# Ledger of designs, part 1: peptides against a protein of PDB entry 6CSU

Every score and structure here is a prediction.

Target 1, 51 residues: chain A of PDB entry 6CSU
Amino acid sequence: GALEELRGQYIKAVKKIKCDMLRYIQESKERAAEMVKAEVLRERQETARKM
Structure headers, positions and changes below count from the first letter of each chain, unless a header shows other numbers.
Peptide ipSAE is a variant of ipSAE made for these designs: the mean of its two directions, with the distance scale d0 fixed at 1.0 Angstrom where the peptide's residues are scored. Compare it only between designs on the same protein; published cut-offs may not carry over.
A fold fails the geometry check if it doesn't show the stated peptide or something in it is severely misdrawn.

## One batch from the design tools (peptide; aimed at target 1 K16)

Design b1_p8_1 (made by RFdiffusion4; failed a check: the pose's geometry)
Pose (drawn by RFdiffusion4):
Structure b1_p8_1 (pose): chain A 51 residues (1-51), chain B 51 residues (1-51), chain P 8 residues (1-8)
Amino acid sequence: as target 1 above (51 residues)
Amino acid sequence: as target 1 above (51 residues)
Amino acid sequence: DEYVEIIE
């Protein structure tokens, strides 16, 4: 039983790490995508200059 | 004994997973920082325009 | 430390 418990604790610890990294990554990509939008908007300053 | 050793192994294993996630995070910071230099360099194109 | 405490 101790072997099953220790095994269970290890699996739980890594599954939590995975859950944290999954969220961190999804968030990171969204932040990066937000950077793409905010800069296409900065071109408005450029296209206004061209106008 | 065997149980304490097995514990040490699971602990060591999850710490390895942490090391992998840490190296990745450090890479994340370096990449975002590299982006800062890249954006400053594109400003160079616009300052040549202003001259 | 939190994930190590789960294994302890």

Design b1_p8_1_s1 (made by RFdiffusion4, then SolubleMPNN; from b1_p8_1, 3 letters changed; failed a check: the pose's geometry)
Amino acid sequence: DEYIDIIK

Design b1_p8_1_s2 (made by RFdiffusion4, then SolubleMPNN; from b1_p8_1 with V4E E5K; failed a check: the pose's geometry)
Amino acid sequence: DEYEKIIE

Design b1_p8_1_s3 (made by RFdiffusion4, then SolubleMPNN; from b1_p8_1 with V4E; failed a check: the pose's geometry)
Amino acid sequence: DEYEEIIE

Design b1_p8_1_s4 (made by RFdiffusion4, then SolubleMPNN; from b1_p8_1, 3 letters changed; failed a check: the pose's geometry)
Amino acid sequence: DEYENIIL

Design b1_p8_2 (made by RFdiffusion4)
Pose (drawn by RFdiffusion4):
Structure b1_p8_2 (pose): chain A 51 residues (1-51), chain B 51 residues (1-51), chain P 8 residues (1-8)
Amino acid sequence: as target 1 above (51 residues)
Amino acid sequence: as target 1 above (51 residues)
Amino acid sequence: EYVEIIEE
């Protein structure tokens, strides 16, 4: 039983780490995508200069 | 004994997973920081315009 | 925190 418990605790710890990394990564990508939008908007300053 | 050793192994294993996540995070900071230099360099194109 | 789960 102790072997099953320790195994269970290890699995739980790593599954939590995975869940944390999964959310961290999804968030990171969204932030990166947000950076893409905010800069296409900065071109408005450039295209206004061209106008 | 065997149970304490097994414990030490699971602990050591999850710490390894942590090290992998750490190296990844450090890479994340470096990449975002590299982006700062890249954006400053594109400003160079615009300052040559202003001259 | 994750190590504390294994130490429990």

Design b1_p8_2_s1 (made by RFdiffusion4, then SolubleMPNN; from b1_p8_2 with V3I E8K)
Fold by OpenDDE base, seed 5:
Structure b1_p8_2_s1 (fold): chain B 51 residues (1-51), chain C 51 residues (1-51), chain A 8 residues (1-8)
Amino acid sequence: as target 1 above (51 residues)
Amino acid sequence: as target 1 above (51 residues)
Amino acid sequence: EYIEIIEK
Protein backbone atom coordinates (compact mmCIF):
# COMPACT_ATOMS: atom_id res chain seq x y z
CA GLY B 1 0.00 0.00 0.00
CA ALA B 2 0.84 3.66 0.12
CA LEU B 3 2.61 3.34 3.44
CA GLU B 4 4.83 0.53 2.23
CA GLU B 5 5.72 2.56 -0.82
CA LEU B 6 6.61 5.54 1.34
CA ARG B 7 8.87 3.31 3.41
CA GLY B 8 10.47 2.07 0.25
CA GLN B 9 11.06 5.59 -0.98
CA TYR B 10 12.65 6.57 2.30
CA ILE B 11 15.00 3.60 2.26
CA LYS B 12 15.93 4.40 -1.32
CA ALA B 13 16.68 7.99 -0.38
CA VAL B 14 18.85 6.92 2.54
CA LYS B 15 20.81 4.60 0.28
CA LYS B 16 21.36 7.40 -2.20
CA ILE B 17 22.62 9.72 0.51
CA LYS B 18 24.97 7.03 1.79
CA CYS B 19 26.41 6.44 -1.66
CA ASP B 20 26.90 10.14 -2.26
CA MET B 21 28.66 10.60 1.05
CA LEU B 22 30.96 7.65 0.50
CA ARG B 23 31.86 8.97 -2.92
CA TYR B 24 32.60 12.38 -1.43
CA ILE B 25 34.85 10.81 1.18
CA GLN B 26 36.70 8.85 -1.48
CA GLU B 27 37.20 11.89 -3.66
CA SER B 28 38.34 13.93 -0.68
CA LYS B 29 40.93 11.28 0.13
CA GLU B 30 42.17 11.32 -3.43
CA ARG B 31 42.50 15.10 -3.40
CA ALA B 32 44.37 14.98 -0.13
CA ALA B 33 46.73 12.35 -1.51
CA GLU B 34 47.45 14.48 -4.54
CA MET B 35 48.12 17.46 -2.32
CA VAL B 36 50.62 15.50 -0.27
CA LYS B 37 52.31 14.15 -3.38
CA ALA B 38 52.67 17.64 -4.78
CA GLU B 39 54.12 18.90 -1.53
CA VAL B 40 56.62 16.05 -1.33
CA LEU B 41 57.70 16.76 -4.88
CA ARG B 42 58.19 20.43 -4.11
CA GLU B 43 60.25 19.60 -1.06
CA ARG B 44 62.43 17.21 -3.02
CA GLN B 45 62.96 19.75 -5.75
CA GLU B 46 63.86 22.43 -3.24
CA THR B 47 66.32 20.10 -1.57
CA ALA B 48 67.85 19.21 -4.91
CA ARG B 49 68.20 22.87 -5.78
CA LYS B 50 70.27 23.39 -2.67
CA MET B 51 72.71 20.59 -3.49
CA GLY C 1 59.37 21.43 9.45
CA ALA C 2 56.40 23.71 9.13
CA LEU C 3 55.34 22.15 5.84
CA GLU C 4 55.38 18.64 7.27
CA GLU C 5 53.31 19.82 10.19
CA LEU C 6 50.80 21.41 7.85
CA ARG C 7 50.57 18.12 5.97
CA GLY C 8 49.98 16.33 9.23
CA GLN C 9 47.26 18.75 10.22
CA TYR C 10 45.54 18.32 6.89
CA ILE C 11 45.61 14.53 7.15
CA LYS C 12 44.22 14.74 10.65
CA ALA C 13 41.41 16.99 9.48
CA VAL C 14 40.54 14.64 6.62
CA LYS C 15 40.40 11.70 9.00
CA LYS C 16 38.11 13.61 11.32
CA ILE C 17 35.76 14.49 8.47
CA LYS C 18 35.70 10.88 7.32
CA CYS C 19 34.86 9.62 10.78
CA ASP C 20 32.12 12.18 11.24
CA MET C 21 30.57 11.32 7.89
CA LEU C 22 30.64 7.60 8.54
CA ARG C 23 29.03 8.13 11.92
CA TYR C 24 26.34 10.27 10.34
CA ILE C 25 25.63 7.56 7.78
CA GLN C 26 25.38 4.93 10.49
CA GLU C 27 23.04 7.04 12.59
CA SER C 28 20.92 7.81 9.55
CA LYS C 29 20.57 4.10 8.84
CA GLU C 30 19.55 3.46 12.41
CA ARG C 31 16.93 6.19 12.29
CA ALA C 32 15.57 4.79 9.06
CA ALA C 33 15.34 1.33 10.57
CA GLU C 34 13.47 2.66 13.58
CA MET C 35 11.08 4.50 11.32
CA VAL C 36 10.32 1.33 9.40
CA LYS C 37 9.83 -0.66 12.59
CA ALA C 38 7.42 1.92 13.94
CA GLU C 39 5.44 1.88 10.73
CA VAL C 40 5.23 -1.91 10.69
CA LEU C 41 3.99 -1.89 14.26
CA ARG C 42 1.32 0.66 13.43
CA GLU C 43 0.18 -1.39 10.48
CA ARG C 44 -0.03 -4.53 12.57
CA GLN C 45 -1.99 -2.77 15.25
CA GLU C 46 -4.38 -1.33 12.72
CA THR C 47 -4.89 -4.75 11.20
CA ALA C 48 -5.48 -6.27 14.61
CA ARG C 49 -8.02 -3.59 15.42
CA LYS C 50 -10.01 -4.62 12.38
CA MET C 51 -10.19 -8.29 13.37
CA GLU A 1 53.64 7.14 4.46
CA TYR A 2 51.23 10.05 4.43
CA ILE A 3 50.05 8.99 0.99
CA GLU A 4 49.41 5.47 2.24
CA ILE A 5 47.47 6.79 5.21
CA ILE A 6 45.24 8.88 2.96
CA GLU A 7 44.57 6.20 0.37
CA LYS A 8 43.68 3.49 2.85
Scores: peptide ipSAE 0.127, ipTM 0.591, DockQ to the pose 0.022
OpenDDE base, seeds 1, 2, 3, 4: peptide ipSAE 0.095, 0.110, 0.110, 0.111; ipTM 0.613, 0.609, 0.595, 0.600; seed 2 fails the geometry check

Design b1_p8_2_s2 (made by RFdiffusion4, then SolubleMPNN; from b1_p8_2, 4 letters changed)
Fold by OpenDDE base, seed 2:
Structure b1_p8_2_s2 (fold): chain B 51 residues (1-51), chain C 51 residues (1-51), chain A 8 residues (1-8)
Amino acid sequence: as target 1 above (51 residues)
Amino acid sequence: as target 1 above (51 residues)
Amino acid sequence: DYEKIIEK
């Protein structure tokens, strides 16, 4: 009935939120890691130039 | 120095991840809520037609 | 390193 269908929609929505969050977290981590890697490279280059 | 700058970049990256996650969670919740609301409306309409 | 910390 309507109550069961609504419950099903709720569960489906929650699952979608969870999956989307996990995907976004992973993508955000990757972007942040690349930012840090780029900074590490810049710092190493700067240090090398000063030697 | 390089160590302090790298630490700063790490903290900045973590803060960015946190903010992006919170924003995405909020947007995902809003999308899911709208999906549920649409389903509630459909179920009510279906019930009304059967009366 | 910092990259590995974030990637975990």
Scores: peptide ipSAE 0.169, ipTM 0.617, DockQ to the pose 0.035
OpenDDE base, seeds 1, 3, 4, 5: peptide ipSAE 0.148, 0.101, 0.161, 0.159; ipTM 0.602, 0.503, 0.591, 0.598; seed 3 fails the geometry check

Design b1_p8_2_s3 (made by RFdiffusion4, then SolubleMPNN; from b1_p8_2 with V3E E7K)
Fold by OpenDDE base, seed 2:
Structure b1_p8_2_s3 (fold): chain B 51 residues (1-51), chain C 51 residues (1-51), chain A 8 residues (1-8)
Amino acid sequence: as target 1 above (51 residues)
Amino acid sequence: as target 1 above (51 residues)
Amino acid sequence: EYEEIIKE
């Protein structure tokens, strides 16, 4: 019935929000990883210059 | 150094965001489950009244 | 080595 349909719509909306959040988390992890890589590279370059 | 500290602060912030999002997802799932339970209860009550 | 800290 209509109440069942409304429940279905809510569950669908929640699933979308969950997926969007997980995507955002993944993108944030990727950005963080790239920042770490860039930092490590810079630190190695600085160490090499001091040798 | 300062750059390493800044990286650490960023990673800490990302971890907090991740945890907050996962908590929000869990809470949303719990709310959705309760809405489904409430709906099922209401539907059963309506069915019983029509008998 | 630092990449481990952002793993799930």
Scores: peptide ipSAE 0.146, ipTM 0.608, DockQ to the pose 0.021
OpenDDE base, seeds 1, 3, 4, 5: peptide ipSAE 0.140, 0.128, 0.145, 0.142; ipTM 0.547, 0.608, 0.607, 0.607

Design b1_p8_2_s4 (made by RFdiffusion4, then SolubleMPNN; from b1_p8_2, 3 letters changed)
Fold by OpenDDE base, seed 4:
Structure b1_p8_2_s4 (fold): chain B 51 residues (1-51), chain C 51 residues (1-51), chain A 8 residues (1-8)
Amino acid sequence: as target 1 above (51 residues)
Amino acid sequence: as target 1 above (51 residues)
Amino acid sequence: DYIEIIEK
């Protein structure tokens, strides 16, 4: 019936949101890692310039 | 320096978002479970009315 | 980890 269908739609939407959030978290972690790498590189370059 | 500070702010913001998302997912799962329970109860009541 | 917790 209509209630079961609505329930099903809700659960399906929740599952999609879960997957989207997991992906976002993973991508955010990757971006953060790349930012750290870039910073380390800049620091090394700055040190080299000071030598 | 300014770049390190900005990096730190970014990572801090990402951590907050991660925590917020985890909470949202957990709460969504709980809400879904309660909706299922409510539906099961309604179905039982409907069956009882038909008897 | 947090991802493992989410995936449960």
Scores: peptide ipSAE 0.163, ipTM 0.610, DockQ to the pose 0.022
OpenDDE base, seeds 1, 2, 3, 5: peptide ipSAE 0.130, 0.124, 0.129, 0.142; ipTM 0.615, 0.606, 0.594, 0.597

Design b1_p8_3 (made by RFdiffusion4)
Pose (drawn by RFdiffusion4):
Structure b1_p8_3 (pose): chain A 51 residues (1-51), chain B 51 residues (1-51), chain P 8 residues (1-8)
Amino acid sequence: as target 1 above (51 residues)
Amino acid sequence: as target 1 above (51 residues)
Amino acid sequence: VDPDKLSA
């Protein structure tokens, strides 16, 4: 039983680490995508200069 | 004994998972920091315009 | 219950 408990605790600890990294990564990609939008908008200043 | 050793192994294993996630995160800061230099260098194109 | 199938 102790072997099953210890195995269970290990699995739980790593499955939480995976859940945290999954969210951290989805968040990071979104922040990166937000950086793409915010800069296409900065071209407005450039296209206005061209106008 | 055997249970304490098995515990030490699971602990050492998850700490290795933490090391992998740490190196990744450090790489994340470096890449974002590299982006700062990259954006400063594109400003160089615009300052040559202003001259 | 298989520990590998446990949720977080």

Design b1_p8_3_s1 (made by RFdiffusion4, then SolubleMPNN; from b1_p8_3, 3 letters changed)
Fold by OpenDDE base, seed 2:
Structure b1_p8_3_s1 (fold): chain B 51 residues (1-51), chain C 51 residues (1-51), chain A 8 residues (1-8)
Amino acid sequence: as target 1 above (51 residues)
Amino acid sequence: as target 1 above (51 residues)
Amino acid sequence: MDPEKLKA
């Protein structure tokens, strides 16, 4: 019935939002990792030049 | 020498920050997952009561 | 998705 259909649509929408959120967090993790990696590399180079 | 020691300390500090950030993101992911899980459960219950 | 909506 209509009520079951609406329920199903709502659950589907919520699941989509969940997936979007988790993807965002994953992407944020990857960006954070890359930022820190780049920083470590820069620091290694900078210290090498100063020695 | 002192310069190498300072470099080492800096790199260690940056690594710690990296780990902290990644842990924070992981915890955020877990919280997000739980929030959506709870929402889906509530919706299922609510719709069941309305039927 | 707005990251500010994520309680982190």
Scores: peptide ipSAE 0.128, ipTM 0.560, DockQ to the pose 0.022
OpenDDE base, seeds 1, 3, 4, 5: peptide ipSAE 0.125, 0.123, 0.125, 0.128; ipTM 0.565, 0.560, 0.561, 0.563

Design b1_p8_3_s2 (made by RFdiffusion4, then SolubleMPNN; from b1_p8_3, 3 letters changed)
Fold by OpenDDE base, seed 3:
Structure b1_p8_3_s2 (fold): chain B 51 residues (1-51), chain C 51 residues (1-51), chain A 8 residues (1-8)
Amino acid sequence: as target 1 above (51 residues)
Amino acid sequence: as target 1 above (51 residues)
Amino acid sequence: MDPEKLPA
């Protein structure tokens, strides 16, 4: 009935949000790792140039 | 009625998720910035020791 | 925040 339909919509919406958040978290971790890697490499080069 | 209650619960849950996500994003940005800062400082020290 | 703890 109408009540079951609404409950179904709620569950579907929450599942979508969860999926989106997990994806965002994973992608953010990857971007953070790459940012650190890039920064380390830049710092090495700057130091090398100043020697 | 029961239908309105369920709708209310849905809205409340979504609002909470939104708030938590925004907080998580902000804190993650701060942690990422600090991680990069720390990595740069470590790299400078490693290079300095090797000279 | 743990996404696994989201209400459903």
Scores: peptide ipSAE 0.248, ipTM 0.503, DockQ to the pose 0.062
OpenDDE base, seeds 1, 2, 4, 5: peptide ipSAE 0.236, 0.238, 0.204, 0.229; ipTM 0.650, 0.657, 0.655, 0.656; seed 4 fails the geometry check

Design b1_p8_3_s3 (made by RFdiffusion4, then SolubleMPNN; from b1_p8_3, 4 letters changed)
Fold by OpenDDE base, seed 2:
Structure b1_p8_3_s3 (fold): chain B 51 residues (1-51), chain C 51 residues (1-51), chain A 8 residues (1-8)
Amino acid sequence: as target 1 above (51 residues)
Amino acid sequence: as target 1 above (51 residues)
Amino acid sequence: MDPEKLGP
């Protein structure tokens, strides 16, 4: 009935939100990792220039 | 050094995002549950009126 | 990202 369909629609919506958020968190971690990599490379260059 | 501090700052930022998103997901589930509860109550009233 | 814009 309409109640079961409504329940199903809302569960589906929550699942979509969960997936989108998990993907966003993963992408945020990847961006953070790339920023750290870039900083490590810059620091290595700076150290090399001071030597 | 500055690199370790930067790493720490980014890890902290990612952790904050994760916590905020998990809380949002939980709140979304709670809202879904409350909507289903309300619908069940309405359906019960409608059934009672038809009988 | 605005979490309110996620999903449906």
Scores: peptide ipSAE 0.182, ipTM 0.640, DockQ to the pose 0.047
OpenDDE base, seeds 1, 3, 4, 5: peptide ipSAE 0.185, 0.186, 0.161, 0.175; ipTM 0.633, 0.452, 0.638, 0.641; seeds 1, 3 fail the geometry check

Design b1_p8_3_s4 (made by RFdiffusion4, then SolubleMPNN; from b1_p8_3 with V1M D4E)
Fold by OpenDDE base, seed 1:
Structure b1_p8_3_s4 (fold): chain B 51 residues (1-51), chain C 51 residues (1-51), chain A 8 residues (1-8)
Amino acid sequence: as target 1 above (51 residues)
Amino acid sequence: as target 1 above (51 residues)
Amino acid sequence: MDPEKLSA
């Protein structure tokens, strides 16, 4: 009935939000890791220039 | 120094992600509430037609 | 991924 349909839609929406959030977090972690790599490289280059 | 700058950038990124996620959750809740309102309205209209 | 572009 209508109640079961509404419940189904609610559960589906919650599942989608969960998946989207997890994916966003994962991609953000990957971007953060690349930023750290780039920063470490810059620091090494700057250190080399200052010596 | 460079370490403090990297730490600052990390904290800033984490804060931004947190805010974005909270906003997304809030907007999703609002959309879900509107979906429920629409469903209740439809159910009432269908009931009225069936009587 | 922009969270504002997320559907749900």
Scores: peptide ipSAE 0.224, ipTM 0.640, DockQ to the pose 0.049
OpenDDE base, seeds 2, 3, 4, 5: peptide ipSAE 0.220, 0.212, 0.183, 0.189; ipTM 0.661, 0.636, 0.651, 0.637; seed 5 fails the geometry check

Design b1_p8_4 (made by RFdiffusion4)
Pose (drawn by RFdiffusion4):
Structure b1_p8_4 (pose): chain A 51 residues (1-51), chain B 51 residues (1-51), chain P 8 residues (1-8)
Amino acid sequence: as target 1 above (51 residues)
Amino acid sequence: as target 1 above (51 residues)
Amino acid sequence: IDEYIEEI
């Protein structure tokens, strides 16, 4: 039983780490995508200069 | 004994997973920081315009 | 993560 418990605790710890990294990564990609939008908008300043 | 050793192994294993995630995170900061230099360098194109 | 490791 102790072997099953310790095994269970290990699995739980790593499954939590995975859940944290999954969210951290999804959040990181979104922040990166937001950087893409905010800069296409900075071209408006450039296209206005061209106008 | 065997149970304490097994415990030490699971702990050591998860710490390794933490090291992998840490190196990744450090890489994340470096990449974002590299982006700062890259954006400053594109400003160079615009300052040559202003001259 | 340290808290998850202490739970082992």

Design b1_p8_4_s1 (made by RFdiffusion4, then SolubleMPNN; from b1_p8_4, 3 letters changed)
Fold by OpenDDE base, seed 4:
Structure b1_p8_4_s1 (fold): chain B 51 residues (1-51), chain C 51 residues (1-51), chain A 8 residues (1-8)
Amino acid sequence: as target 1 above (51 residues)
Amino acid sequence: as target 1 above (51 residues)
Amino acid sequence: MDELIESI
């Protein structure tokens, strides 16, 4: 019936949201890793400049 | 240093995102509950109409 | 559904 159908749709939607969120977190971590790489590089350059 | 500071900022940001996501899910569940209530009411009305 | 929240 309509109620069961609505429940099913809700559960499906929530599961999708969960997956999207987890993916977003993972991508955020990857971006952070790249930023760290860049920062390390910058600091190495700065160290070289101060030598 | 800059690297440690960046790391700290990242961790803080990720924690905030996590909290926001959990809150969103909770709010979604609450909205779903309200929709279910409304659906039950509608079905009761429909049942009454068909009696 | 509670397990869904806990998994995040």
Scores: peptide ipSAE 0.178, ipTM 0.623, DockQ to the pose 0.094
OpenDDE base, seeds 1, 2, 3, 5: peptide ipSAE 0.156, 0.176, 0.151, 0.177; ipTM 0.610, 0.630, 0.608, 0.628; seed 2 fails the geometry check

Design b1_p8_4_s2 (made by RFdiffusion4, then SolubleMPNN; from b1_p8_4, 4 letters changed)
Fold by OpenDDE base, seed 5:
Structure b1_p8_4_s2 (fold): chain B 51 residues (1-51), chain C 51 residues (1-51), chain A 8 residues (1-8)
Amino acid sequence: as target 1 above (51 residues)
Amino acid sequence: as target 1 above (51 residues)
Amino acid sequence: MDELIDSI
C-alpha cells in the first residue's frame, strides 16, 4: 500500500544521500592530499635552497 | 610548520563537514517520519470510513 | 538506520 511505498521511497532516498556524502568525503580527502603533497614539495625546495 | 598547520586545517574542515552531514541526515529522518505519520493517519481514516 | 549513520 501507500505506506509501504512511502517507506521504500524514504529508504532509497537515504541510501542515495549516504552514497553521495561518502563520495564527497572521499573526493575532499583526495583534494586535501594533493594540497599536502604540494606543500611538502615546497618545503623540500625551501630546505634544499638553504643547504 | 606550514605542513602541520595545513594538516590541522584539513582535519578541522573534515570534522565540520561530517558533523554537518550527520545533522542533515538526522533532520531528513525527522521529516520523513512526519510524512509517514501523516500517511498512517490518512490510511486509518480511510479504513474507518469503509467500516 | 542507526547502522547507516554510524557508517558515515
Scores: peptide ipSAE 0.175, ipTM 0.625, DockQ to the pose 0.093
OpenDDE base, seeds 1, 2, 3, 4: peptide ipSAE 0.153, 0.154, 0.148, 0.155; ipTM 0.619, 0.624, 0.610, 0.626

Design b1_p8_4_s3 (made by RFdiffusion4, then SolubleMPNN; from b1_p8_4, 3 letters changed)
Fold by OpenDDE base, seed 1:
Structure b1_p8_4_s3 (fold): chain B 51 residues (1-51), chain C 51 residues (1-51), chain A 8 residues (1-8)
Amino acid sequence: as target 1 above (51 residues)
Amino acid sequence: as target 1 above (51 residues)
Amino acid sequence: MDEEIESI
């Protein structure tokens, strides 16, 4: 019935949200890791200029 | 140094994202629960009209 | 860090 169908839609929607959030967190972690790599490179270059 | 500070900012940002996502999921679950309650009420009212 | 979200 309508109630069971709505419950099914609710569960489906929550699962989609969960997946979207996990993906967003993963992408954010990857971007942050790349920023750290870039900073390490900049620091090495600056050290080289100051030597 | 800048590297350690950036790492700290990265970790802080990821933690904030995690908290925001958990809150969003929780709010979505609450909204879905209220939709189910509303549907149950509508079904009860419709049943009453058909009696 | 993702374990808490994955447990939902």
Scores: peptide ipSAE 0.189, ipTM 0.633, DockQ to the pose 0.094
OpenDDE base, seeds 2, 3, 4, 5: peptide ipSAE 0.177, 0.186, 0.167, 0.140; ipTM 0.627, 0.618, 0.613, 0.509; seed 2 fails the geometry check

Design b1_p8_4_s4 (made by RFdiffusion4, then SolubleMPNN; from b1_p8_4, 4 letters changed)
Fold by OpenDDE base, seed 1:
Structure b1_p8_4_s4 (fold): chain B 51 residues (1-51), chain C 51 residues (1-51), chain A 8 residues (1-8)
Amino acid sequence: as target 1 above (51 residues)
Amino acid sequence: as target 1 above (51 residues)
Amino acid sequence: MDKEIESI
């Protein structure tokens, strides 16, 4: 019935949200890691210029 | 230095994302629960009309 | 950090 169908839709929607959130967090972590790598490289280059 | 500061900003940003995501999921669950309550009420009213 | 979200 409508109640069971709505419950099913609710569970499906929450699962989708969970997946989207996990993916977004993972992508954000990856971007942050790349920013740190870039910063390390910049610092090494700056150190080399100052030597 | 810049590296440590960037790392700190990264960690802070990821923590904020995590909190925002958890809050969004919680709010979505609450909205879904209220929709189910409303549907149960509608079904009860429809049953009453058909009696 | 993801474990808490994964447990929802």
Scores: peptide ipSAE 0.184, ipTM 0.627, DockQ to the pose 0.094
OpenDDE base, seeds 2, 3, 4, 5: peptide ipSAE 0.179, 0.179, 0.172, 0.136; ipTM 0.629, 0.607, 0.610, 0.504

Design b1_p8_5 (made by RFdiffusion4; failed a check: the pose's geometry)
Pose (drawn by RFdiffusion4):
Formats: structure tokens, C-alpha cells, sequence
Structure b1_p8_5 (pose): chain A 51 residues (1-51), chain B 51 residues (1-51), chain P 8 residues (1-8)
């Protein structure tokens, strides 16, 4: 039983690390995508200069 | 004994997973930091315009 | 530390 418990604890620890990284990554990509939008908007300053 | 050793192994294994996630995070900071230099360099194009 | 404490 101790072997099953220790195995269970290890699996739980790594599954939590995966859940944390999954969220951290999704968040990171969204932040990166938000950087893409905020800069296409900075072109408005450029296209206004061109106007 | 065997149980304490098995415990040490699971602990060492998850710490390795942490090391992988850490190296990745450090890479994330470096890449975002590299982005700062890249944006400063594009400002160079616009300052040549202003001259 | 949190994930190691789960194993401890």
C-alpha cells in the first residue's frame, strides 16, 4: 500500500505541475497575442502620418 | 530503507521536472527581453526618418 | 516546495 500511496503522490504532484504550466502557457500566448493587437494599433499613428 | 529511498527518488524526479520548467521560464524572460532590443532597433528606422 | 511536500 505504501508503494501505491507514494506512486499516487508522485503522480498527483506532476499532474499539478502540468496543470500549472498549461495555464501559464495559455496565458503567455494570450499576452503575446495581445501584444500583436496593441502594435497594429500603433500603426494608426503611422498611417495617420501618411495621411 | 526501501520506502525512504523510493521517496527520495520521486522527490528527485519531480525536482528534475521543476528544473526543466525553470530553464523554460528563464528562456521566456530572455525572449521577452530580446523583444525589447528588437523594438528599440525598429525605432532606429523612424529616427533616420526624422533626420 | 509545494509539489515536494505532496510527496513528503
Amino acid sequence: as target 1 above (51 residues)
Amino acid sequence: as target 1 above (51 residues)
Amino acid sequence: DEYVEIIE

Design b1_p8_5_s1 (made by RFdiffusion4, then SolubleMPNN; from b1_p8_5 with V4I E5K; failed a check: the pose's geometry)
Amino acid sequence: DEYIKIIE

Design b1_p8_5_s2 (made by RFdiffusion4, then SolubleMPNN; from b1_p8_5, 3 letters changed; failed a check: the pose's geometry)
Amino acid sequence: SEYIDIIE

Design b1_p8_5_s3 (made by RFdiffusion4, then SolubleMPNN; from b1_p8_5 with V4I E5D; failed a check: the pose's geometry)
Amino acid sequence: DEYIDIIE

Design b1_p8_5_s4 (made by RFdiffusion4, then SolubleMPNN; from b1_p8_5, 3 letters changed; failed a check: the pose's geometry)
Amino acid sequence: DEYIDIIR

Design b1_p8_6 (made by RFdiffusion4)
Pose (drawn by RFdiffusion4):
Structure b1_p8_6 (pose): chain A 51 residues (1-51), chain B 51 residues (1-51), chain P 8 residues (1-8)
Amino acid sequence: as target 1 above (51 residues)
Amino acid sequence: as target 1 above (51 residues)
Amino acid sequence: EEYVKIIE
């Protein structure tokens, strides 16, 4: 039983790390995508200059 | 004994997973920091325009 | 540290 418990604790610890990294990554990508939008908007300053 | 050793192994294993996630995170900071230099360099194109 | 405490 101790072997099953220790195995269970290890699996739980890594599954949590995966859940944390999954959310961290999704968030990171969203922030990166937000950077893409905020800069296409900065071109408005450029296209206004061209106008 | 065997149970304490097995414990040490699971602990060592998850710490390895933490090292991998750490190196990845450090890489994330470096890449975002590299982006700062890249954006400063594009400003160079616009300052040549202003001259 | 939190995940190590789960294993301990």

Design b1_p8_6_s1 (made by RFdiffusion4, then SolubleMPNN; from b1_p8_6, 3 letters changed)
Fold by OpenDDE base, seed 2:
Structure b1_p8_6_s1 (fold): chain B 51 residues (1-51), chain C 51 residues (1-51), chain A 8 residues (1-8)
Amino acid sequence: as target 1 above (51 residues)
Amino acid sequence: as target 1 above (51 residues)
Amino acid sequence: DDYIKIIE
């Protein structure tokens, strides 16, 4: 019935949002990791210049 | 330096957003589960009436 | 019970 269908639509929407959010989190973590790698590399170069 | 500090702020912000999003996902799952439980209960009652 | 598992 209409009520069951609406519940099904809600659950489907929640699942989609969950997947989208998890993907965004993963991408944000990857970008953060890249920024950290770049910082570490620059710090190593700075250390080398001080030697 | 300022650039490292800005990177740190970005990573901190991303971590906060991640935590908020995971909390939202968890709460949405709990709400969806409750809706499903209610539906299952109604379906069982309907089945019982047909017996 | 199977319906509940869909969101787990």
Scores: peptide ipSAE 0.155, ipTM 0.625, DockQ to the pose 0.022
OpenDDE base, seeds 1, 3, 4, 5: peptide ipSAE 0.139, 0.151, 0.141, 0.152; ipTM 0.529, 0.615, 0.616, 0.624

Design b1_p8_6_s2 (made by RFdiffusion4, then SolubleMPNN; from b1_p8_6, 3 letters changed)
Fold by OpenDDE base, seed 1:
Structure b1_p8_6_s2 (fold): chain B 51 residues (1-51), chain C 51 residues (1-51), chain A 8 residues (1-8)
Amino acid sequence: as target 1 above (51 residues)
Amino acid sequence: as target 1 above (51 residues)
Amino acid sequence: DEEIKIIE
């Protein structure tokens, strides 16, 4: 019935939101990893300039 | 060091994002529950009008 | 350092 259909639509929507959010977090982790790599590179370059 | 501090800041930020997202999902669940309750009420009223 | 768990 209409009530069960509405519940089904809601569950589907919430699942999509959850997946989108988890993907966003994963992408954020990847961006952070790249930022760390860039920082390490900068520190190495600064050390090299002081040699 | 700066690298460890950056990692710590990143972890803190991601944890906050996760918490915000989970709260949003929870609030969405609550809104959906209220929508279902409203729908049940409307259906009951329609049934009553047909009696 | 603490691992970030993103799954409930």
Scores: peptide ipSAE 0.244, ipTM 0.642, DockQ to the pose 0.080
OpenDDE base, seeds 2, 3, 4, 5: peptide ipSAE 0.235, 0.229, 0.239, 0.237; ipTM 0.631, 0.624, 0.636, 0.633; seed 5 fails the geometry check

Design b1_p8_6_s4 (made by RFdiffusion4, then SolubleMPNN; from b1_p8_6, 4 letters changed)
Fold by OpenDDE base, seed 2:
Structure b1_p8_6_s4 (fold): chain B 51 residues (1-51), chain C 51 residues (1-51), chain A 8 residues (1-8)
Amino acid sequence: as target 1 above (51 residues)
Amino acid sequence: as target 1 above (51 residues)
Amino acid sequence: DEEIEIIE
C-alpha cells in the first residue's frame, strides 16, 4: 500500500546516501594514499640528489 | 620525521571525513525513521476517522 | 600503521 511504498522510498533514499558516502570515503582514502606515494617518491629523489 | 607527519595528517583528515559522513548517515536514518513514524500516525488518524 | 575501517 501507500504507506509501505513511502517507507520503501525513504529506506531506498537512505541506502543511496550510504552508498554514495562510502564511495566518497573510499575515493578519499585512495587520494590520500596517492598523495603519500607521491611524497615518498619526492623524498627518494631528494635522497638520491644528496648521494 | 616529515614524511611520517604528513602521512599522519592525511590519515587524520580521512578519519575526520569518515566520522562526519557516518554521523550524517546516522542522522539521515533517524530523519527517515521519524518521517515514517509521522506517516504511520497520519494513517492511523485517517483509519480512525473512517471508523 | 593506522587502519581506516569504513564498515558501518
Scores: peptide ipSAE 0.240, ipTM 0.644, DockQ to the pose 0.075
OpenDDE base, seeds 1, 3, 4, 5: peptide ipSAE 0.237, 0.236, 0.237, 0.232; ipTM 0.647, 0.625, 0.630, 0.627

